# Peptides against a protein of PDB entry 4ASU: the designs that were tried, part 191

Target 1, 270 residues: chain A of PDB entry 4ASU
Amino acid sequence: ATLKDITRRLKSIKNIQKITKSMKMVAAAKYARAERELKPARVYGVGSLALYEKADIKTPEDKKKHLIIGVSSDRGLCGAIHSSVAKQMKSEAANLAAAGKEVKIIGVGDKIRSILHRTHSDQFLVTFKEVGRRPPTFGDASVIALELLNSGYEFDEGSIIFNRFRSVISYKTEEKPIFSLDTISSAESMSIYDDIDADVLRNYQEYSLANIIYYSLKESTTSEQSARMTAMDNASKNASEMIDKLTLTFNRTRQAVITKELIEIISGAA
Target 2, 83 residues: chain B of PDB entry 4ASU
Amino acid sequence: FTFASPTQVFFNSANVRQVDVPTQTGAFGILAAHVPTLQVLRPGLVVVHAEDGTTSKYFVSSGSVTVNADSSVQLLAEEAVTL

## One batch from the design tools (peptide; made by RFdiffusion4, then SolubleMPNN)

Design b2_p20_7_s1 (from b2_p20_7, 8 letters changed)
Fold by OpenDDE base, seed 1:
Structure b2_p20_7_s1 (fold): chain B 270 residues (1-270), chain C 83 residues (1-83), chain A 20 residues (1-20)
Amino acid sequence: as target 1 above (270 residues)
Amino acid sequence: as target 2 above (83 residues)
Amino acid sequence: LLEELRRRGLERLALLEALA
């Protein structure tokens, strides 16, 4: 490589490093906000899941319709955030299919569809786009819940798959159950709850669905921002190392050129 | 007893004497060892009676209340404010 | 019904905040 080629490459990498550093700072600011907002959202979401955990709602074996909701976003450059969710969705879909169940998929965020389109396009009911530009609100979750309820797809049970935030350097892909009204109403474990009106139960289930979606969005957002911050930090470090290596190469090449020129002068070959 | 909205936590696994809630069927008081039930909240007043005799009042927009067999209670409101 | 209750609740909350 000529000195000119090395110089051009150095300039390019330095520019990339500036961009990645800037993106890191933006991600850090969004992460700090997301983490603060996740604290109450987690209490709220876990509270909504408490009934289903305590009642141990089981779906009868004869029920075959299963819904998978994958939660991520539209935005890239966040490491394995999207691929982790997609991987678990694929695994779950395969297991359910092997068990003879019908599987339908909802994607929250365009990245899920991008990953699964080739292999699972026929199983997708809907994909929600424009996710991840702004912090998710309860209103956003309510829209998703309403769309699901109005889709006409009568699932028996479902799974919502999302990245749960653990720390600034760690997330874990988790699965939480989604139950239809019919499944809840027919569950034997629900018999201990006194005087449950059918309309009350329907309203309760719809509200619960929105709550769980909201919770998953908040966990996903916090995980994504932390992962993006880490990814941009790693990219910046890698760029720094490459700059150092290329600088050494440049210096060596320059010395070689000078030496060659001196030899040519001394030898009279000029 | 847990009482939270999507953006704020008021009580987290606290012990309380009584919680009065506005449900669609009417306001009722949840005492210790209340029978398991599920209800949907209407807009109205929530009154929390602490074990020390203090009372706290809240206005809620909508939500749900769950009383479980283990006497745990989850009060979830879409929006809530301290009064 | 829930939507109507939510709407009414939000209106009441807004009124309370305006009076606070």
Scores: peptide ipSAE 0.030, ipTM 0.896, DockQ to the pose 0.189
Fold by OpenDDE base, seed 2:
Structure b2_p20_7_s1 (fold): chain B 270 residues (1-270), chain C 83 residues (1-83), chain A 20 residues (1-20)
Amino acid sequence: as target 1 above (270 residues)
Amino acid sequence: as target 2 above (83 residues)
Amino acid sequence: LLEELRRRGLERLALLEALA
């Protein structure tokens, strides 16, 4: 490579490094906010899931319709955040299909669709786009919940798959159950709950779904921002290493050029 | 007893004497060992009676309340403010 | 009904916040 080529490459990598450093800082700020907002959201979301855990809601084996909701975002450059969710979705879909279940998929965030479109296009009901630019709100979750409930797909049971935040360096893809109104209303374990009017239960389930979606979005966002911060840091470090290597190469090449020129001068003067 | 909104936690696994909640079917008082039930909140006043005799008042917009067989209670409001 | 209740609740909440 010529000195010019090396210089051009150095300039390009330095620019990339500047961008990745900037993105790291942005991700760090978003992470800090997300983590703060996750604290109450987790209590809220886990609280909403408590019924299903405590009531031990079981879906009858004869029920075949299963809904998978994958939660991520539209934004890239966050390591394995999207692929992790997609992988879990694929695994779950395959397992359910093997069990003779009908599987439909909802993607929250365009990246899920991007990954799964080729293999699971027929199973997608809807993809929610424009996720990840702003912190998710309960309103956003409510919209998603309502659209799901109004989709006309009468699922029996569902799974919401998202990345749960563990730490700045760790997340875990998890699955939580979603139950249809019919499944909840017909569950034997629900018989202990007194005076549940059908309208009350319907409204309750709407909140429950919105709550769980909101929770999943908050977990996902926190995980994503943390992962992005790490990814950008790694990219910046990699760029730094490459700059160092290229700088050494530049210096060596420069020395060689100088030596060659000196030899040519000496040889031509002789 | 857990009482939270999406953005704020008021009680987290706390022991309380009584919680009065505004439900769509009417005012509902949750006492210790109350029978399991599910209710939906209407806009109104939540009153939490602590074991020490103190009372706290909250306004809630909407949400749900769950009383489980194990006497755990989850009060989840979309919006809530301390009064 | 739920949407209406939510709306009314939020309105009332906003009022309370404004008075505080």
Scores: peptide ipSAE 0.060, ipTM 0.898, DockQ to the pose 0.189
Fold by OpenDDE base, seed 4:
Structure b2_p20_7_s1 (fold): chain B 270 residues (1-270), chain C 83 residues (1-83), chain A 20 residues (1-20)
Amino acid sequence: as target 1 above (270 residues)
Amino acid sequence: as target 2 above (83 residues)
Amino acid sequence: LLEELRRRGLERLALLEALA
């Protein structure tokens, strides 16, 4: 490589490093906010899931329609955040199919669709885009919930798959159940809940869905921002190492050029 | 007793004497060992009576309340403010 | 129904916030 080529590459990598460093800082700020907002959201979301845990709702085996909701975002450069969700979605879909279930998929965030489109395009009901630019709100979750409920797909049971935040360096892809109104209303374990009005139950389920989606979005966002921060840090470090290597190469090449020129001068070839 | 909104937690697994909630079907008082039930909140006043005798008032917009068999209660409001 | 409840709730909330 010529000195000019090395210099150009150095400049390019330095610029990339600046960008990744900046992105790291942005991700850090978003992470800090997300983590703060996750605290109440987790209490809220876990509270909403408490019914399903306490009631131990079972879906009859004859019920075949299953919905998978994958939660991520539109934004890349966050390590394995999207692929982890997609991987679990694929696994779940395969398992359900093997069990004779019909599977439909909803993607929250465009990245899910981008990963699964080739293999699962026929199973997608809808993909929600414009996720990840702003912190998710309960309103956003409500919109998603409403669209799901209005999709016309009469699922019996569902799975919402998202990355649960553990720490700044750790997340875990989790699955939480979603039940249809019919499944909840027919569940034997729900018999202990006396005199539940059908309209009340319907409304309750709508809130529950929105609550769970909101929770999943908050977990996902926090996980994503932390992962992005880490990814950008790693990118910055890698860039730094490359800069060092190229700098050494530059210096060696420069010396070689000088030596060659000197030899040419001494030899009279110049 | 858990009382939370998406953005704020008011009670987290707390022991309370009584919670009065505005439900779509009417006024609902949750006492200790209340029978399991599910309700939807209407906009209105939530009154929490703590074991120490303290009474706290909140406004809620909408949401749900769950009373489980184990006497755990989840009051989940879309919006809630201390009054 | 949920939307209506939300709307009513938000309106009331706004009023309370204005009074506080």
Scores: peptide ipSAE 0.032, ipTM 0.886, DockQ to the pose 0.189
Fold by OpenDDE base, seed 3:
Structure b2_p20_7_s1 (fold): chain B 270 residues (1-270), chain C 83 residues (1-83), chain A 20 residues (1-20)
Amino acid sequence: as target 1 above (270 residues)
Amino acid sequence: as target 2 above (83 residues)
Amino acid sequence: LLEELRRRGLERLALLEALA
């Protein structure tokens, strides 16, 4: 490579490093906010899931309609955040299909669709876009919940798949159950709950769905921002190493050029 | 007893003596060993009676309350404020 | 029904905030 080529490459990598450093800082700020907002959201969301855990809701084997909600975002450059969710979705879909279930998919965030569109396009009901630019609100979750409830797809049981935040360096893809109103109302384990009005139960389930979606979004966002911060840090470090290597190459090449020129002068070839 | 909104936690797995909640069908008090039930909140006053005798008041907009067989309670309000 | 409850709740919250 010529000195000009090396210089151009150095400039390019330095610019990339500036961008990745900037993105790291932005991700760090968003992560800090997301982590703060996740604390109450987790209590809220886990509280909403408590009924299903305690009641041990079971779906009858003859029920075949299963909904998978994958939660991620529209934004890339966050390591394995999206692929992790997609991988679990694929696995779950395959297992359910093997069990003779009908599987439909909802993607929260465009990246899920991007990964699964070729293999699972026929299973997608809807993809929610514009996820990840701003922190998710309960209003956002409510919109998603309403769209799901109004979709006309009468699922029996579902799974919401998202990345649960563990630490700044760790997340885990998890699955939580969602149940239709019909499934919850017909569950034998619900018999212990006294005099539940049908309208009350319907409204309760609407809140429950919104709550769980909200919780999943908050977990996902925190995990994503953390992963992005790490990814951008790694990119910045890699760029730094490359800059160092290219700088050494530049110096060696420069010396070689000088030496060549001197030899040419001495030899009379120039 | 857990009482939270999407943005704020008021109680997290706490032991309380009694919680008064405003439900769509009417206000009721949740005591120890209350029968399992589900209700939807109406806008109104929540009163938490702690074991130490302290009483806290909250206004809630809407949401849900769950009383489980194990006496655990989840009060989840869309909006809630301390009074 | 849920929407109505939400609306009423928000209205009451706004009132309380205005009175505080």
Scores: peptide ipSAE 0.090, ipTM 0.903, DockQ to the pose 0.190

Design b2_p20_7_s2 (from b2_p20_7, 9 letters changed)
Fold by OpenDDE base, seed 1:
Structure b2_p20_7_s2 (fold): chain B 270 residues (1-270), chain C 83 residues (1-83), chain A 20 residues (1-20)
Amino acid sequence: as target 1 above (270 residues)
Amino acid sequence: as target 2 above (83 residues)
Amino acid sequence: LLEELRKRGLERQALLRALA
């Protein structure tokens, strides 16, 4: 490579490094907010799941309709955030299909659709776009829940798959159950709950669905921002290393050119 | 006893004497060892009676309350404010 | 219904605004 080529490459990498550093700072700010807002959201979401955990609601084997909700966002440059969710969705879908279940998929965030479209397009009910530009609200979760309830798809049970936040450097893809009203109402374990009106139970289930979706969105957002911050930091470090290497190459090449010119002068060839 | 909204936690696994909640079927008092039940909330007042005799009042919007067999209680409100 | 729950939430917000 000529000195000019190396210089051009150096300039390009330095520009990339500036961009990645800027993106890191933006992600860091969003992460700090997301983490703060996740604290109450987690208590709230876990509280909503408590009934289903304590009641140990089971779906009869003859019930075949299963819904998978994958939660991520529309935005890239966040490491394995989207691929992790998609991988878990694929695995779950394959396992359910092998068990003779009918599987339908809802994607929260366009990236899920982008990854799974070619292989699972026929299983998608709906994809929610414009996710990840702003922090998710309970209103957003309610819209998703309402759309699901109004879709006409009568699932027996489902799974919501999302990245749970562990720390600034760690997340885990997890699955939480979703149950239909019919499944909840028919569960033997629910018999201990006294005088539950059918309308009350319906309202409760719908509210619970919104709660779980909200919780998953908050976990996903926090995980994503943290992962993006890390990815941008890594990119910046990699750029720095490449700049150092190219600078050394530039210096060596420059010295070689000078040496060659000197030899030509001494030899009388110039 | 857990009482939370999407944005705020008021009680997290606390021991309380009594919680009065506004349900769609009417006002409901939850005491220790209450029978398992679940209800949905209407807009109204929540009153928490602590074991030390302290009483706290809250205004809530929609939500749910669950009393489990293990005497755990989850009060979840879409919106709640301290009064 | 979720719609009813949301309506109740909006009513609360309106009340809070009126008290402020």
Scores: peptide ipSAE 0.030, ipTM 0.904, DockQ to the pose 0.127
Fold by OpenDDE base, seed 4:
Structure b2_p20_7_s2 (fold): chain B 270 residues (1-270), chain C 83 residues (1-83), chain A 20 residues (1-20)
Amino acid sequence: as target 1 above (270 residues)
Amino acid sequence: as target 2 above (83 residues)
Amino acid sequence: LLEELRKRGLERQALLRALA
C-alpha cells in the first residue's frame, strides 16, 4: 500500500471512531433513561403477568393456533439483540410446528422481519415499524395491542419473545405467554376467580395484552441501548487498534520509501 | 399489594389493611383474604389503608385489579396520581 | 375497549394537567 493509501485509510478509520464514540455517548444517555423508566415498568409488567403465573393457565392440546410476537426494534448496531430474539422465535416456531400447531408471527421492529422474511414470510401477520427512535410509551403498546386484536387472527395461545434486561453487560431472551380470551375464560384454574363478567374479562385481557407489550418494549429498549453502548465501545476500541497498526505500517512504509529514494540518489539512478 | 402505573410504582408487594378501588362494576373494598377476583378500573379514587393507619388517596384513570388466591393484589392503573 | 381506555386516559391526562 502506498503512503497515500494508508493515510486515506487512517483518516477514514479515525472518522469512524469519532462516529462510534458519539454513538456510544448517545446510547449511554438513552440507556440511562431506559433503565430509569424500566424500574416502574417492570413492576407494572410483572404485576400484569402475575395472574398467568398464579393461575397456571393451560392451553388445551387440541388448540392449534399459536401467535409469536417478537419484540425488538428497527435500529441496528446493537450486537446480538435482534438475532437473539429471532433465534428464539425460530426455535419456538419449529417446536410448535413439530407439535402440529399453526404458527403466526408478529414482529415489533423491522429487524425481526429482515431476519425472518426469507424463511417465515408466510407466517407473518404484521410488522410494526418505526420502533426504537423514541422511548416506548404505553400508548405505543396500546396501538400494537389494538392492531393485534384487530388482525382477525384468532390465536389460542401466544408467546411474546423479548430481551429482558439483566445488567449493562447482560440480557436474556425470554418468552412470556399470551392467552386468548377463550383460553383464559375456559381455563380450569380460573374457576377460583368468582363471577367474572365476560365483558370484564375481555377488557381485562385486552388491557393485560397492552401491559405485557409495554413491559416487553421497556425491557427490550433497555437491553438494546445497553448492547448498543457496548457494541459502540467495542467498535471504538477496534478502530483504535487498527489506527495503531496502520500507523506502524505507515511509519515502516515511509522509512522504506525514504531508503529507496536515498539509494536511487546514491546510485545516480535519479 | 402492588399498585403501579406504567411510569410509577406506589406500592410494591406491600402489606395493607384495605384497598378501596373504583371498578366498572362498582367500587369495592379489598380486605385481607378477599376472594379471588378480576376487575377493571373506572376513573375514580383509590384509597389505600395501610396497616399503620395511614390513608393514601389516588386518582386513577383506568386499569385493572387482580385479587389472587394467595391474597396478593395487583392494582395496575394506566394513569395514577397521588391526591 | 383499548381505544376507549386510551381516549379516557388522554382525557384524564389533560384533566390532571389542568388540575396541576
Scores: peptide ipSAE 0.030, ipTM 0.909, DockQ to the pose 0.093; fails the geometry check
Fold by OpenDDE base, seed 2:
Structure b2_p20_7_s2 (fold): chain B 270 residues (1-270), chain C 83 residues (1-83), chain A 20 residues (1-20)
Amino acid sequence: as target 1 above (270 residues)
Amino acid sequence: as target 2 above (83 residues)
Amino acid sequence: LLEELRKRGLERQALLRALA
């Protein structure tokens, strides 16, 4: 490579490094906010899931319709955040299909669709776009919940799949159950709950759905920002290493050029 | 007893004597031995009676309350403010 | 309740879009 080529490459990598460093800082700021907002959201979301855990709601085996909601975002450059969710969705879909269940998919965030479109396009009901630009709100979750409820798809049970935040360096893809109104109303374990009016139960379930979606969005966002921060840090480090290597190559090449020129001068003067 | 909104936690696995909640079907008090139930909240006042005799009042916009068989209670409000 | 939430959510989204 010529000195010019190396210089051009150096400039390019340095620019990339600047971008990745900037993105790291942005991700760090968003992560810090997300983590703060996740604290109450987790209590809230876990609280909403408590009924399902404690009531041990069982879906009858004859029920065949299963909904999978995958939660991620539209934004890339965050490591395996999207692929982890997609992988879990694929696994779950395959398992359910093997069990003779009908599976439909909802994607929260365009990246899930991007990954699964080719293999699971027929199973997708809807994809929610414009996710991840701003922190998710309960209103956003409510909109998603409403769209789901209005989709006309009458699922028996479902799964919401999202990345749960563990630490700045760790997340885990998890699955939480979603139950239809019919499933919960017919569950034997729900018989212990007194004075449950059908309208109350419907409202409760709709609210619960929004709660769970909200929770999943908050977990996902925190995980994503953390992962992005890490990814950008790694990219910056890799760029730094490449800059160092290219700089060494540049120096060696420069020396060689100088030596060659000297030899040519000496040889031509003779 | 857990009482939280999407953005704020008021009680997290706390022991309380009684919680008065405004439900769409009517306000009722949740005692330690209350039967399992679930309700939807209407806008109104939540009153938490702590074991030490202190009373805390909150205004909630909407939400749900669940009383489980294990006597755990989850009060989830869309919006809540301390009074 | 959800309808109200939706309305509020949509309003918020619209507001955010307007501010963006």
Scores: peptide ipSAE 0.031, ipTM 0.905, DockQ to the pose 0.052; fails the geometry check
Fold by OpenDDE base, seed 3:
Structure b2_p20_7_s2 (fold): chain B 270 residues (1-270), chain C 83 residues (1-83), chain A 20 residues (1-20)
Amino acid sequence: as target 1 above (270 residues)
Amino acid sequence: as target 2 above (83 residues)
Amino acid sequence: LLEELRKRGLERQALLRALA
């Protein structure tokens, strides 16, 4: 490689490093906010899921319609965030299909669709786009919940799959159950809940759906920003190492060029 | 007893004596070992009576309340403010 | 309830946009 080639490459890598460092800082700021907002959201979301855990709602085996909601975002450069969710979705879909269930998929975030489109296009009901540009709000979750409820797909049971935040270096893809109003209404375990009006239960369930979606979005966002921060940090470090290597190569090449020029002068080959 | 909004936590797995909630069907007082129930909230006042005798008042816009068989209570409000 | 929430959410978003 010529000195000019090395110099051009150095400049390019330095520019990439600047970009990755900048992105790291942006991700760090978003992560800090997301983590703060996740604290109450987690309490809120876990509270919404408490009924399902306590009531141990079972879906009858004769019920065949299963909904999978994958929660991610539209944005890349966040490591395995999207692929992790997609992998879990694929696994769940395959297991359910093997059990003779009908599986439909909803993607929250365009990246899920991008990964699963080729293999699962027929199972997709809807994909929600424009996820991840702004921190998710309860309003956003409510819109998603409403669209789901208005989709006309009458599922019996569902699963919401998202990345739960553990730490700045760790997330775990998790699954939480979603139940239809009919499934809840018919569940034997719900008999202990006294005097539940059908309208009340419907309203409750709709609100619960929004709550769970909101919670999943908050977990997903925090996990994503953390992963992005880590990815950008790694990219910046890799760029730094490459810069060091290229700098050494540059210095060696420069010395070789000088030596060659001197030899040519001395030998009269110039 | 858990009482939270999407953006704020007021109580997290706390022990309380009584919680008064505004439900669409009327005022509802949740005592210890109350029968399991589900209700939706109307805009109104939530009053939390702590075991130490402290009373806290909140205004909620909407939401839900769940009383489980194990006496756990989840009060989830869309919006809530301390009064 | 969700419709009301949506309406309120949209109103809030509109208000926030109008204030921004």
Scores: peptide ipSAE 0.027, ipTM 0.903, DockQ to the pose 0.055; fails the geometry check

